# Designs tried in a protein design run: peptides against a protein of PDB entry 5VJI. Part 33

Target 1, 62 residues: chain A of PDB entry 5VJI
Amino acid sequence: NTLVVLHKSGLLEITLKTKELIRQNQATQAELDQLKEQTQMFIEATKSRAPQAWAKLQASLT

## One batch from the design tools (peptide; made by RFdiffusion4, then SolubleMPNN)

Design b2_p16_8_s3 (from b2_p16_8, 11 letters changed)
Fold by OpenDDE base, seed 2:
Structure b2_p16_8_s3 (fold): chain B 62 residues (1-62), chain A 16 residues (1-16)
Amino acid sequence: as target 1 above (62 residues)
Amino acid sequence: SEEEQLLQESLELARK
């Protein structure tokens, strides 16, 4: 069957490894996006010197 | 067999 052929050719392993790498990349990208947002909140907090901005940053870190 | 082992490794990877 198709699965056996894919396995014997090595394509199945490559395909599944690619899928795993895509998943890991997506997870890492999500963490990076969160860090970018936190960085922006930090910048805004330092600019405004307002307690509300610091509170918002603190909430994002908890 | 080695073939069975490779298949199992692939299946384990798919489950992640």
Scores: peptide ipSAE 0.046, ipTM 0.652, DockQ to the pose 0.052
Fold by OpenDDE base, seed 1:
Structure b2_p16_8_s3 (fold): chain B 62 residues (1-62), chain A 16 residues (1-16)
Amino acid sequence: as target 1 above (62 residues)
Amino acid sequence: SEEEQLLQESLELARK
């Protein structure tokens, strides 16, 4: 049984843990990218002082 | 058993 062999060798646990870590990393990266984008919109809003730029930022936060 | 527990944990992790 391949599953039994993988389990006994420890490779199954390592592989599945790696998969989970990749998933968590991707989720964290997505949140980080969103924050970076929101930060950029904030910077642009402060530079332009235009209501539409603030509206864009507000929309991104909802 | 400990072995069965580790296998079950691995299966649960695989579902994510």
Scores: peptide ipSAE 0.044, ipTM 0.645, DockQ to the pose 0.053
Fold by OpenDDE base, seed 3:
Structure b2_p16_8_s3 (fold): chain B 62 residues (1-62), chain A 16 residues (1-16)
Amino acid sequence: as target 1 above (62 residues)
Amino acid sequence: SEEEQLLQESLELARK
């Protein structure tokens, strides 16, 4: 039984934990990317002094 | 047993 072998070797726990860490990393990375984009929009809004740039930023935060 | 507990914990991790 492959599952039994993986369990006894400790590889099952490591594999499943790794999968979870990858999932969490992906979720965190997505949030980070969103924050980076929002930060860039904020920077552009401050530079442009254009209402549409602030509107774009506001839309991204909803 | 501790072995059975480890397997259950591993299965719980698989659900996440």
Scores: peptide ipSAE 0.047, ipTM 0.655, DockQ to the pose 0.051
Fold by OpenDDE base, seed 4:
Structure b2_p16_8_s3 (fold): chain B 62 residues (1-62), chain A 16 residues (1-16)
Amino acid sequence: as target 1 above (62 residues)
Amino acid sequence: SEEEQLLQESLELARK
């Protein structure tokens, strides 16, 4: 049984932990990308001084 | 047993 062999060797735990870490990394990356986008909108809002740019930023934060 | 515990822990990680 492959599962038994993987378990006894410790590779099953490592594999499943790695999968979890990849998932967490993906979630963190998504949050980081969102923050980068929000930062860009903030920069554009400060440059343009246009109400529309600030409204866009506000919508992204809610 | 420790073996059973490790398997259960691995399964819990897989569910997340």
Scores: peptide ipSAE 0.046, ipTM 0.654, DockQ to the pose 0.052

Design b2_p16_8_s4 (from b2_p16_8, 10 letters changed)
Fold by OpenDDE base, seed 1:
Structure b2_p16_8_s4 (fold): chain B 62 residues (1-62), chain A 16 residues (1-16)
Amino acid sequence: as target 1 above (62 residues)
Amino acid sequence: SEEEKLLEESLELAKK
């Protein structure tokens, strides 16, 4: 069957590894995006000096 | 067979 052919050719391993790498990349990208957002909130908090902006940042870190 | 075992393991990994 097709799965046996993919296994014997090595393409199944490559496909599965590629899927895993995509998953890991997506997770890392999500963490990076979160850090960027937190950094922006920190910048806004320092600019505004408003307690509300600091509260918003604090909430994002929990 | 060993090949069938490897295929089953690969399928389980693919589900995750």
Scores: peptide ipSAE 0.037, ipTM 0.630, DockQ to the pose 0.054
Fold by OpenDDE base, seed 2:
Structure b2_p16_8_s4 (fold): chain B 62 residues (1-62), chain A 16 residues (1-16)
Amino acid sequence: as target 1 above (62 residues)
Amino acid sequence: SEEEKLLEESLELAKK
């Protein structure tokens, strides 16, 4: 059984841990991308002084 | 066996 061999060698644990780290990295990257977008909207809101830009920012934070 | 249990747990984790 391939799974048994992977388990006994320790490679299964490494593989599963790697998968988990990739998942966590993807989640963190998504949060970071969202924060970057929100930051850009904040910058645009401060520059424009337009209510529409602030409304857009507010909508992104809800 | 204990090994089979560990393998089943690992398989379950792999599915997540």
Scores: peptide ipSAE 0.040, ipTM 0.644, DockQ to the pose 0.055
Fold by OpenDDE base, seed 5:
Structure b2_p16_8_s4 (fold): chain B 62 residues (1-62), chain A 16 residues (1-16)
Amino acid sequence: as target 1 above (62 residues)
Amino acid sequence: SEEEKLLEESLELAKK
């Protein structure tokens, strides 16, 4: 069957590893997006000097 | 067989 052929060729292992790498990439991208948002809040806080902007940043980090 | 066991394990991993 197809699964046996994939196993014997080594492609099954590569396929499973690829799925795992895609999952890890998605998780890393989500963390990166969160960091970008936090960075933007930090930039806005430094520009405005408004307590509200710092409170927003603090809330995002806690 | 060992091959059959490896295939079964691979199927379980693929479902996750």
Scores: peptide ipSAE 0.037, ipTM 0.635, DockQ to the pose 0.056
Fold by OpenDDE base, seed 4:
Structure b2_p16_8_s4 (fold): chain B 62 residues (1-62), chain A 16 residues (1-16)
Amino acid sequence: as target 1 above (62 residues)
Amino acid sequence: SEEEKLLEESLELAKK
């Protein structure tokens, strides 16, 4: 069957590894986006001196 | 067989 052919050729392993790399890339991108958002909140907190901005940053870190 | 085991494991990983 098709699965046996893919396994014997090594293409199944490559396909599964590619899928895993895509998943890991998505997870890393999510962490990066979170860090970018936290950085922006930090910048806004330092600019405003408003307690609300610091509270928002604190909430994002917990 | 060992081949059947590997295929089943690969299929299980593909479902995730």
Scores: peptide ipSAE 0.039, ipTM 0.642, DockQ to the pose 0.057

## One batch from the design tools (peptide; made by RFdiffusion4, then SolubleMPNN)

Design b2_p17_1_s2 (from b2_p17_1, 10 letters changed)
Fold by OpenDDE base, seed 1:
Structure b2_p17_1_s2 (fold): chain B 62 residues (1-62), chain A 17 residues (1-17)
Amino acid sequence: as target 1 above (62 residues)
Amino acid sequence: LEAELKELQEQLAAALA
Protein backbone atom coordinates (compact mmCIF):
# COMPACT_ATOMS: atom_id res chain seq x y z
CA ASN B 1 0.00 0.00 0.00
CA THR B 2 1.53 3.25 -1.20
CA LEU B 3 -0.19 5.39 1.40
CA VAL B 4 1.16 3.26 4.23
CA VAL B 5 4.66 3.46 2.81
CA LEU B 6 4.42 7.23 2.46
CA HIS B 7 3.26 7.56 6.04
CA LYS B 8 5.90 5.31 7.55
CA SER B 9 8.68 6.89 5.54
CA GLY B 10 7.67 10.36 6.70
CA LEU B 11 7.21 11.59 3.16
CA LEU B 12 3.52 12.30 3.61
CA GLU B 13 4.18 14.47 6.65
CA ILE B 14 6.86 16.36 4.77
CA THR B 15 4.54 16.83 1.81
CA LEU B 16 1.73 18.19 3.94
CA LYS B 17 4.09 20.49 5.81
CA THR B 18 5.55 21.73 2.54
CA LYS B 19 2.11 22.55 1.22
CA GLU B 20 1.35 24.51 4.37
CA LEU B 21 4.63 26.41 4.15
CA ILE B 22 3.91 27.29 0.53
CA ARG B 23 0.49 28.58 1.56
CA GLN B 24 1.99 30.72 4.31
CA ASN B 25 4.65 32.01 1.97
CA GLN B 26 2.01 33.00 -0.56
CA ALA B 27 0.03 34.84 2.09
CA THR B 28 3.11 36.72 3.24
CA GLN B 29 4.02 37.54 -0.33
CA ALA B 30 0.54 38.94 -0.92
CA GLU B 31 0.92 41.25 2.05
CA LEU B 32 4.30 42.35 0.80
CA ASP B 33 2.91 43.05 -2.65
CA GLN B 34 0.12 45.11 -1.14
CA LEU B 35 2.63 47.15 0.82
CA LYS B 36 4.70 47.71 -2.30
CA GLU B 37 1.64 48.92 -4.16
CA GLN B 38 0.65 51.27 -1.37
CA THR B 39 4.19 52.60 -1.20
CA GLN B 40 4.16 53.29 -4.92
CA MET B 41 0.85 55.14 -4.65
CA PHE B 42 2.31 57.20 -1.84
CA ILE B 43 5.33 58.10 -3.92
CA GLU B 44 3.13 59.08 -6.86
CA ALA B 45 0.92 61.18 -4.61
CA THR B 46 3.89 63.09 -3.23
CA LYS B 47 5.27 63.74 -6.71
CA SER B 48 2.06 64.89 -8.36
CA ARG B 49 0.60 66.74 -5.39
CA ALA B 50 -2.71 66.10 -7.15
CA PRO B 51 -5.80 65.51 -5.02
CA GLN B 52 -6.83 62.55 -7.15
CA ALA B 53 -3.56 60.79 -6.41
CA TRP B 54 -4.10 61.18 -2.69
CA ALA B 55 -7.68 60.03 -3.11
CA LYS B 56 -6.43 56.92 -4.86
CA LEU B 57 -4.06 56.17 -2.02
CA GLN B 58 -6.77 56.79 0.55
CA ALA B 59 -9.10 54.41 -1.25
CA SER B 60 -6.45 51.70 -1.19
CA LEU B 61 -6.11 51.98 2.56
CA THR B 62 -9.81 51.68 3.27
CA LEU A 1 -3.58 0.81 10.97
CA GLU A 2 -7.11 1.69 9.93
CA ALA A 3 -7.20 4.50 12.46
CA GLU A 4 -3.89 5.81 11.19
CA LEU A 5 -5.09 5.81 7.61
CA LYS A 6 -8.24 7.62 8.61
CA GLU A 7 -6.18 10.29 10.33
CA LEU A 8 -4.00 10.67 7.27
CA GLN A 9 -7.04 11.08 5.06
CA GLU A 10 -8.38 13.76 7.37
CA GLN A 11 -5.06 15.59 7.33
CA LEU A 12 -4.95 15.40 3.57
CA ALA A 13 -8.49 16.69 3.25
CA ALA A 14 -7.70 19.59 5.57
CA ALA A 15 -4.60 20.46 3.60
CA LEU A 16 -6.52 20.46 0.33
CA ALA A 17 -9.45 22.48 1.64
Scores: peptide ipSAE 0.072, ipTM 0.671, DockQ to the pose 0.015
Fold by OpenDDE base, seed 4:
Structure b2_p17_1_s2 (fold): chain B 62 residues (1-62), chain A 17 residues (1-17)
Amino acid sequence: as target 1 above (62 residues)
Amino acid sequence: LEAELKELQEQLAAALA
């Protein structure tokens, strides 16, 4: 059948590996985006006289 | 053959998890 043919040709392995790499890339990107957001909150906290800005940053780190 | 197909299905499920 088609699935067996794909396996024997090596295409299935490539497809599965590609999907895994995409998943890992998405996970890494999510962590990067979170760090970028936390960095922005830190910058805003340093520019603000409001204690709530620091509280917001602290909440994001917990 | 059925055992082979089952293994392939498990690999696919693991990749999609």
Scores: peptide ipSAE 0.081, ipTM 0.675, DockQ to the pose 0.016
Fold by OpenDDE base, seed 5:
Structure b2_p17_1_s2 (fold): chain B 62 residues (1-62), chain A 17 residues (1-17)
Amino acid sequence: as target 1 above (62 residues)
Amino acid sequence: LEAELKELQEQLAAALA
């Protein structure tokens, strides 16, 4: 039985922990990507001086 | 043993969902 072997060898625990770490990594990456996007919008707003760019940034923060 | 295997299968399914 494959499942029994995985459990008794400890590989199942490692697999489940790895899956959880991947999930946490993905969540952290999403937050990082959001911050990067907001930073880019801020840079664009300062360069263009266009009200639309500032409105776009404000919308992303709220 | 069968009950334990069922629990492990459920844990695996939950982790994959």
Scores: peptide ipSAE 0.072, ipTM 0.665, DockQ to the pose 0.015
Fold by OpenDDE base, seed 2:
Structure b2_p17_1_s2 (fold): chain B 62 residues (1-62), chain A 17 residues (1-17)
Amino acid sequence: as target 1 above (62 residues)
Amino acid sequence: LEAELKELQEQLAAALA
C-alpha cells in the first residue's frame, strides 16, 4: 500500500508539514498584501483633503 | 492495518482541506 509506505518512510509527515507551511505562507502573504493596501490608502488620504479618502481608509481598518 | 490506513487518510484529507 502506497499510503502505508509513505507513512513509514516519513514522507507523509513531510508532505503534510509542507502543506501546512504553504497554508501559513499564503495566510501571511494575504495579511501582507492587506497591509500594503492599507498603507497605500493612508498615503493617499494624507495627500488628500477629501473626506472620502479617509473614509475609505477607515473602512479598510474595520 | 485498515484502521491505520483510515487514520492516515483522514490526516491527509484534513491537511488538504
Scores: peptide ipSAE 0.076, ipTM 0.669, DockQ to the pose 0.015

Design b2_p17_2_s1 (from b2_p17_2, 11 letters changed)
Fold by OpenDDE base, seed 4:
Structure b2_p17_2_s1 (fold): chain B 62 residues (1-62), chain A 17 residues (1-17)
Amino acid sequence: as target 1 above (62 residues)
Amino acid sequence: KEAEIQQLQQLLQQLEQ
């Protein structure tokens, strides 16, 4: 069957590893996007003397 | 062939949990 061929060829292991790497990449990308957003809020808070901009940044860091 | 593909998909789904 296709599964036995996939296992014996090593392609099953490669497929599973590739899927795990994709999952890890997606998690890392989400963390990076969050950091970028927090960085932008920090920049806006430094440009404005508005307490609301600092409050928005603080809320994002919880 | 369709049944083998479905079985493979189910196995992959189990191995990912």
Scores: peptide ipSAE 0.073, ipTM 0.650, DockQ to the pose 0.013
Fold by OpenDDE base, seed 3:
Structure b2_p17_2_s1 (fold): chain B 62 residues (1-62), chain A 17 residues (1-17)
Amino acid sequence: as target 1 above (62 residues)
Amino acid sequence: KEAEIQQLQQLLQQLEQ
């Protein structure tokens, strides 16, 4: 049985862990992208001094 | 062999959810 062989060899665990690490990497990348966007909105808000830019930033943080 | 591979693939897909 291939599944039994994969389990006993540790390859199943490695496969599952690899999938989890890929998922975590994707989640972390999404958080980084969000932070980058929020940082840009903050920079724009500070430059423009427009209430709308601050409102946009505030909405992104909520 | 194909049946065992398909079973493994199905298990791996369930773990993606």
Scores: peptide ipSAE 0.072, ipTM 0.650, DockQ to the pose 0.013
Fold by OpenDDE base, seed 2:
Structure b2_p17_2_s1 (fold): chain B 62 residues (1-62), chain A 17 residues (1-17)
Amino acid sequence: as target 1 above (62 residues)
Amino acid sequence: KEAEIQQLQQLLQQLEQ
């Protein structure tokens, strides 16, 4: 049984841990990308001085 | 036995994403 061999060798644990780390990395990357987008909207709002740019930023922070 | 192999295959496929 391949699963039994993987379990006994410790490779199953490594595989499961790797899967979890990948998932966590993906979640953290998504949060980082959102923060980058919000930062860009803030920069644009400061440059344009347009009320709509501030409204867009405000909507992103809710 | 076949179900265990399929679970492993599914896990491996998820790691490739």
Scores: peptide ipSAE 0.072, ipTM 0.663, DockQ to the pose 0.014
Fold by OpenDDE base, seed 1:
Order: sequence, then C-alpha cells, then structure tokens
Structure b2_p17_2_s1 (fold): chain B 62 residues (1-62), chain A 17 residues (1-17)
Amino acid sequence: as target 1 above (62 residues)
Amino acid sequence: KEAEIQQLQQLLQQLEQ
C-alpha cells in the first residue's frame, strides 16, 4: 500500500504539514492584503481630508 | 491499485487548495 509506505517514510507527515503551512500562508496573505487596503484608505483619508474617507477607514478597522 | 491511486489523488487535491 503506497499510503503505508508514505506514512513509514515520513512523507505523509511532511505532506500534511505542508498542507497546514499552505493554509497558514493563505491566511497571512489575506491579512496582509487587508492591511494594504487599510493603508491605502489611510493615505486617501489624509489626502482628501474628507470625513467620508475617515469614516471608511474607521469602518475597515473593526 | 485503484483505491491507492484515489487516496493519493485526494491528498494531492487537498494540497492544491
């Protein structure tokens, strides 16, 4: 059984760990993308000085 | 053999997601 061979060789554990790392990387990337968006909203709020831009930023920080 | 192949395919598919 190939699965048994993968388990005994340690490759199954590596595979499962790799899957978890991919998941964590995806979550971290999503947080990074959100931070980039919030940063852009902050820059826009400082440029426009419009209350609406600050309100939009504040709403994103919840 | 088909069952072993299916198990490996499922594992690979889970890594690609």
Scores: peptide ipSAE 0.068, ipTM 0.648, DockQ to the pose 0.014

Design b2_p17_2_s2 (from b2_p17_2, 12 letters changed)
Fold by OpenDDE base, seed 2:
Structure b2_p17_2_s2 (fold): chain B 62 residues (1-62), chain A 17 residues (1-17)
Amino acid sequence: as target 1 above (62 residues)
Amino acid sequence: KEQEVQQLQQLLQQLEQ
């Protein structure tokens, strides 16, 4: 059984840990992308001085 | 036996994406 061989070799533990690290990397990347978007909305709010741009930024933080 | 190999193949496919 390939799963038994993989478990006995320690490669199953490495595979499961790699899966978890990939998942954490994807979550961190999504947080970074959200922060980049929020930063862009902040830059736009500061440039436009328009109440609507500040309201859009505030809505993204709630 | 075949089902456990398929589960491993699915796990490996998720690592390649």
Scores: peptide ipSAE 0.069, ipTM 0.656, DockQ to the pose 0.015
Fold by OpenDDE base, seed 5:
Structure b2_p17_2_s2 (fold): chain B 62 residues (1-62), chain A 17 residues (1-17)
Amino acid sequence: as target 1 above (62 residues)
Amino acid sequence: KEQEVQQLQQLLQQLEQ
């Protein structure tokens, strides 16, 4: 049984762990991209001093 | 043999999700 050989060799565990690490990496990248966008909105709000830019930032944090 | 192939295919399908 190939599955039993993959399990006993540790290759199954490595494969499943690699999949989980890819998933976690993708989730973390999405959070980083969101944080970069929020940071840009913060920078623009501080530069413009416009109430509308602060309102846009506030809406992004909810 | 056929059952072993089906089990491996099911595992691979779980890896693609």
Scores: peptide ipSAE 0.054, ipTM 0.623, DockQ to the pose 0.012
Fold by OpenDDE base, seed 4:
Structure b2_p17_2_s2 (fold): chain B 62 residues (1-62), chain A 17 residues (1-17)
Amino acid sequence: as target 1 above (62 residues)
Amino acid sequence: KEQEVQQLQQLLQQLEQ
């Protein structure tokens, strides 16, 4: 049984931990991408001085 | 044998998500 061999060798635990670390990395990357987008909207709002660009930024923070 | 292969395939599929 390959699963029994993986369990007894400790490789199953390492595999499951690696999966969880990948999931956490993906979640952190999504938060970083959202922050980058919000930062870009802030930069555009400061350049344009247009009320619509500030309203777009505010809508992204809710 | 088939059940062991199915369990390993499920584990691999869960690593790709």
Scores: peptide ipSAE 0.059, ipTM 0.637, DockQ to the pose 0.013
Fold by OpenDDE base, seed 1:
Structure b2_p17_2_s2 (fold): chain B 62 residues (1-62), chain A 17 residues (1-17)
Amino acid sequence: as target 1 above (62 residues)
Amino acid sequence: KEQEVQQLQQLLQQLEQ
């Protein structure tokens, strides 16, 4: 039984932990990408002084 | 027994994505 061999060798625990670390990394990367986008919208709003750029930034924070 | 092998195969496929 391959599952029993993987469990007894500790490879199942490593596989499950690797899956969880990949999931956590993907979630953290999505948060970082959102923060980068919000930072770019803030920089554009400060440079342009255009009400539309501030409205875009506000919409991203709600 | 066949279900345990299928569950392992599904877990491995999710690690390749």
Scores: peptide ipSAE 0.066, ipTM 0.650, DockQ to the pose 0.014

Design b2_p17_2_s3 (from b2_p17_2, 11 letters changed)
Fold by OpenDDE base, seed 5:
Structure b2_p17_2_s3 (fold): chain B 62 residues (1-62), chain A 17 residues (1-17)
Amino acid sequence: as target 1 above (62 residues)
Amino acid sequence: SSALVQQLQQLLQELEK
């Protein structure tokens, strides 16, 4: 049985763990992208000092 | 075989759930 061989060799566990790590990486990347966007809005707000830029930042934090 | 690999991949997807 191929599945039994994969299990006994440890490859099944590694495969499942790899899939989980990929999922976690994707989730972390999404959070990072959001933070980058918020950071950019903050930078733009500080540079322009325009009310619209600050309003945009405020909206992103809700 | 390719068919076997595909079947194993499907099985792994189910196991992750």
Scores: peptide ipSAE 0.063, ipTM 0.665, DockQ to the pose 0.013
Fold by OpenDDE base, seed 2:
Formats: structure tokens, C-alpha cells, sequence
Structure b2_p17_2_s3 (fold): chain B 62 residues (1-62), chain A 17 residues (1-17)
């Protein structure tokens, strides 16, 4: 059957590894996006000099 | 093989977590 052929050809392993790499990429992208957001909050905090902005930044780092 | 299909399904579920 198709699954047997896929397994024996090695394509199944490639498929599974590809899915894992996609998942890892998504996780890394999420971390990057979080860092970007934290950076933006830092910039806004420095601009406003308002305690509320610094509080928001601190909350994001917890 | 039914067993292999079930194993594949399990692996895919783990990868999608």
C-alpha cells in the first residue's frame, strides 16, 4: 500500500522531519515576535517616561 | 499495515502538539 511504499522509500522519514522542522520554525518565530513586541514596549516606555508604560514592559517580561 | 498506520497517526499527533 501507499504507506508501505512511503516508508520503504524513506519519504515518510523526510515528511515527519519536515513537520518537526516546521514546528520548530513556528516556535522560533513566536519567540522572535515576542522579542519584537518587548522591544517596542521598551521604546514606548522611553518615549512616554510614564510609569504605566514601564509597568507594561515589566509585566511582559515576567 | 494497520499497526503502522496507527503508529504514524501517533507520531503525527505528537509533532502537532
Amino acid sequence: as target 1 above (62 residues)
Amino acid sequence: SSALVQQLQQLLQELEK
Scores: peptide ipSAE 0.069, ipTM 0.686, DockQ to the pose 0.014
Fold by OpenDDE base, seed 4:
Structure b2_p17_2_s3 (fold): chain B 62 residues (1-62), chain A 17 residues (1-17)
Amino acid sequence: as target 1 above (62 residues)
Amino acid sequence: SSALVQQLQQLLQELEK
């Protein structure tokens, strides 16, 4: 059947690996977005000199 | 074949998370 053919040809493995790489890319992108947000909070904290801004940054780093 | 299909379905489900 088609599934057996896909498996033996290696195409199934390639498909599954591709999906896994997409998932890993999404996870990495999420981490990058978080870092960008933390960077922005750091910039705002340095500019405002307000304790609340530093508290917000500290909370994000937990 | 049935076992392979079930395994594939499980793998796809995990990758969709």
Scores: peptide ipSAE 0.067, ipTM 0.687, DockQ to the pose 0.014
Fold by OpenDDE base, seed 1:
Structure b2_p17_2_s3 (fold): chain B 62 residues (1-62), chain A 17 residues (1-17)
Amino acid sequence: as target 1 above (62 residues)
Amino acid sequence: SSALVQQLQQLLQELEK
């Protein structure tokens, strides 16, 4: 039985845990990407000295 | 069996979402 072999070998548990870690990694990466984008908007706002750039940043933080 | 492996793969795909 394939499932029994996977379970007894520990591969099933490892596979399930790996999939969960991948999911968590994807969520964390999404948060990181958002932070990077917000950081870039902040940098651009400081450089431009234009109110529209600050407005764009403010909108992104809501 | 191949059918069982396929079912397992589907389960893992759902978990990844």
Scores: peptide ipSAE 0.074, ipTM 0.685, DockQ to the pose 0.015

Design b2_p17_2_s4 (from b2_p17_2, 11 letters changed)
Fold by OpenDDE base, seed 4:
Structure b2_p17_2_s4 (fold): chain B 62 residues (1-62), chain A 17 residues (1-17)
Amino acid sequence: as target 1 above (62 residues)
Amino acid sequence: KKAEIERLQQLLKELEK
């Protein structure tokens, strides 16, 4: 049984942990990208002084 | 062996949920 061999060798645990780390990394990267976009919207809102830019920023924070 | 590999891949997919 290949699954039993993978479990006893520790490779199953490594595989599952690697998959989880990849998932967490992807989630963290998505949050980072969102923060970068929100930061850009904030900079543009402060420069333009246009209500539309502030409305766009507010919508991104919801 | 191909069928066994596919079964193992499915089991791993379920275990990571």
Scores: peptide ipSAE 0.059, ipTM 0.629, DockQ to the pose 0.013
Fold by OpenDDE base, seed 3:
Structure b2_p17_2_s4 (fold): chain B 62 residues (1-62), chain A 17 residues (1-17)
Amino acid sequence: as target 1 above (62 residues)
Amino acid sequence: KKAEIERLQQLLKELEK
């Protein structure tokens, strides 16, 4: 059957590894997006010197 | 055909465990 063919050809292993890499990539991307957001809040805090901006940044880090 | 595909997908899901 198709599954047996996939296994024997090595494509099953590649498929499973690819799925895992996609999952890991998604997790890493989420962390990266969080860091980008925190970085943007830091930039805004330094530019505005507004206590509200620093408070927002602090809230994101705690 | 659809049932066969669904079965294969389930088998792949089990193999990922």
Scores: peptide ipSAE 0.056, ipTM 0.616, DockQ to the pose 0.013
Fold by OpenDDE base, seed 5:
Parts: C-alpha cells; sequence; structure tokens
Structure b2_p17_2_s4 (fold): chain B 62 residues (1-62), chain A 17 residues (1-17)
C-alpha cells in the first residue's frame, strides 16, 4: 500500500505540511496585496488632500 | 495506475481537512 509507505517514511507528513504552507503563503500574499492597495490609496489621499480620496481610503478599511 | 494515483490524491485531500 503506497499510502502506508508514504506514512511510514514521513513523506505523507511532509506532503500535508507543504500543502498547508502553500495555503498559508497564498493567504499572506493576499493580505500583502490588500495592504499595498490601501497604502497606495493613502498616498493618493495625502497628495490630493481631496475629501473624495480620503473617503475612498476609509471605505477600503471597512 | 492512474486510478490508484487519483485515489491517493483523494485520500490526501480528506486527510488535509
Amino acid sequence: as target 1 above (62 residues)
Amino acid sequence: KKAEIERLQQLLKELEK
């Protein structure tokens, strides 16, 4: 049984851990992308000083 | 062998839950 061999060799654990790490990495990357976007909106708000830009930023933080 | 691989992949997916 291949699954039994994978388990006993430790490769099953490594495989499952790798899959979890990939998932976590993807989630973290999504958070980073969101933060980058929010940062850009913040920069634009500070540059323009327009109420609309600040409103847009505030909406993004909800 | 393809069927066996697919079965193992499904088992791994279940174990990941």
Scores: peptide ipSAE 0.059, ipTM 0.628, DockQ to the pose 0.013
Fold by OpenDDE base, seed 2:
Structure b2_p17_2_s4 (fold): chain B 62 residues (1-62), chain A 17 residues (1-17)
Amino acid sequence: as target 1 above (62 residues)
Amino acid sequence: KKAEIERLQQLLKELEK
């Protein structure tokens, strides 16, 4: 069957590895986006003298 | 043929878990 052919050709392994890499990339990107947001909140907190900005940053880190 | 393709897609989905 087609699955056997994919396995024998090595394409199944490549497909599975590719999917795993995509998944890992997505997870890493999500973490990076979160870090960017936290960095922005930190910058805003340092620029403003508003205690609310620091409170927001604190909440994001918990 | 369509059913086989769907089956293969499902198998790939399960194998990736």
Scores: peptide ipSAE 0.056, ipTM 0.621, DockQ to the pose 0.013; fails the geometry check

Design b2_p17_3_s1 (from b2_p17_3, 12 letters changed)
Fold by OpenDDE base, seed 1:
Formats: sequence, structure tokens, C-alpha cells
Structure b2_p17_3_s1 (fold): chain B 62 residues (1-62), chain A 17 residues (1-17)
Amino acid sequence: as target 1 above (62 residues)
Amino acid sequence: SLEAAIQQAQQLLQQLE
């Protein structure tokens, strides 16, 4: 069957590894985006010195 | 049938992903 052919050819392993790498890349990108957002909130807090901006940053770090 | 075999193969692949 097709599954046996894919397994014997090595394509199944490559496909599964590729899918796992895509998943890991997506997870890393999400963490990076979160860090970017937190960095932006920090920059805004330092620029404005407004208590509300610091409160927003503090809430994001919990 | 061939269609049933294809569907079964696709389901097995999906379970491994």
C-alpha cells in the first residue's frame, strides 16, 4: 500500500520531520512575537512615563 | 474498493502526523 511505499522510500520520515520542524518554527515565532510586543510596551512605558503604560507592561509579564 | 483503500491510507497517515 501507499503507506508502506512511503515508509520504505524514506519519504514518510522526511515528511514527519518536516511537519515537526514547521510546528517548532511556528512555536518559536509565536514566542518571538510575544517578546516583540513586550519590548514595545517597555519602550512606550519609558517614553511616556505614564503609570498606565507601566501597568500594561506589568500585566503582560504575569 | 480502491476508494476505500485510499481513504484508509489517508487516515493512517493523518494519525501519524
Scores: peptide ipSAE 0.027, ipTM 0.562, DockQ to the pose 0.011
Fold by OpenDDE base, seed 5:
Structure b2_p17_3_s1 (fold): chain B 62 residues (1-62), chain A 17 residues (1-17)
Amino acid sequence: as target 1 above (62 residues)
Amino acid sequence: SLEAAIQQAQQLLQQLE
């Protein structure tokens, strides 16, 4: 049947691996977005010297 | 059947979610 052909050709494994890579890419992108936000908070804290900016950064790292 | 094979493949893909 079609599923057997997909398995024997390796296409099924490639399809499943592709879905896993998409999932991992989404997770990595979320971590990157969080790091970008934290970096921006750090930049703002260093520029303004305002206690509020440092408090905001501190809260993001808890 | 082709329909059964598609359903089985879709079930396997859902396991990676």
Scores: peptide ipSAE 0.027, ipTM 0.576, DockQ to the pose 0.013
Fold by OpenDDE base, seed 3:
Structure b2_p17_3_s1 (fold): chain B 62 residues (1-62), chain A 17 residues (1-17)
Amino acid sequence: as target 1 above (62 residues)
Amino acid sequence: SLEAAIQQAQQLLQQLE
């Protein structure tokens, strides 16, 4: 059967590892995007020196 | 985990062989 063929060829392990790597990549990318957004908010807060910008940054960290 | 999934797959394969 297909499962036996996949296992014996080594493709099952590769498939499972690839699936896990994709999942981890997605999670890491989400965290990275969040950090980028927070960094941008920090930059804007330091540039504008407006309390609203700092409030926005603070809200993003909660 | 990946290791657990591989082990489970290996066990299933043994049952089918």
Scores: peptide ipSAE 0.035, ipTM 0.609, DockQ to the pose 0.012
Fold by OpenDDE base, seed 2:
Structure b2_p17_3_s1 (fold): chain B 62 residues (1-62), chain A 17 residues (1-17)
Amino acid sequence: as target 1 above (62 residues)
Amino acid sequence: SLEAAIQQAQQLLQQLE
């Protein structure tokens, strides 16, 4: 059985760990992208001093 | 076929995830 061979060789463990690391990396990247967007909204709010920009920032933090 | 074997392997890996 191919699965048994993969398990005994240690390749299965490496493969599963790699998949988990990819998943974690994707989650971290999504959080980073969100933070970048929130940072941009904060910058725009401070520059414009417009209530609408602050409202947009506040909505992003909910 | 090789393509079928690849699909099966991918499915098995997803089940072990």
Scores: peptide ipSAE 0.026, ipTM 0.502, DockQ to the pose 0.013

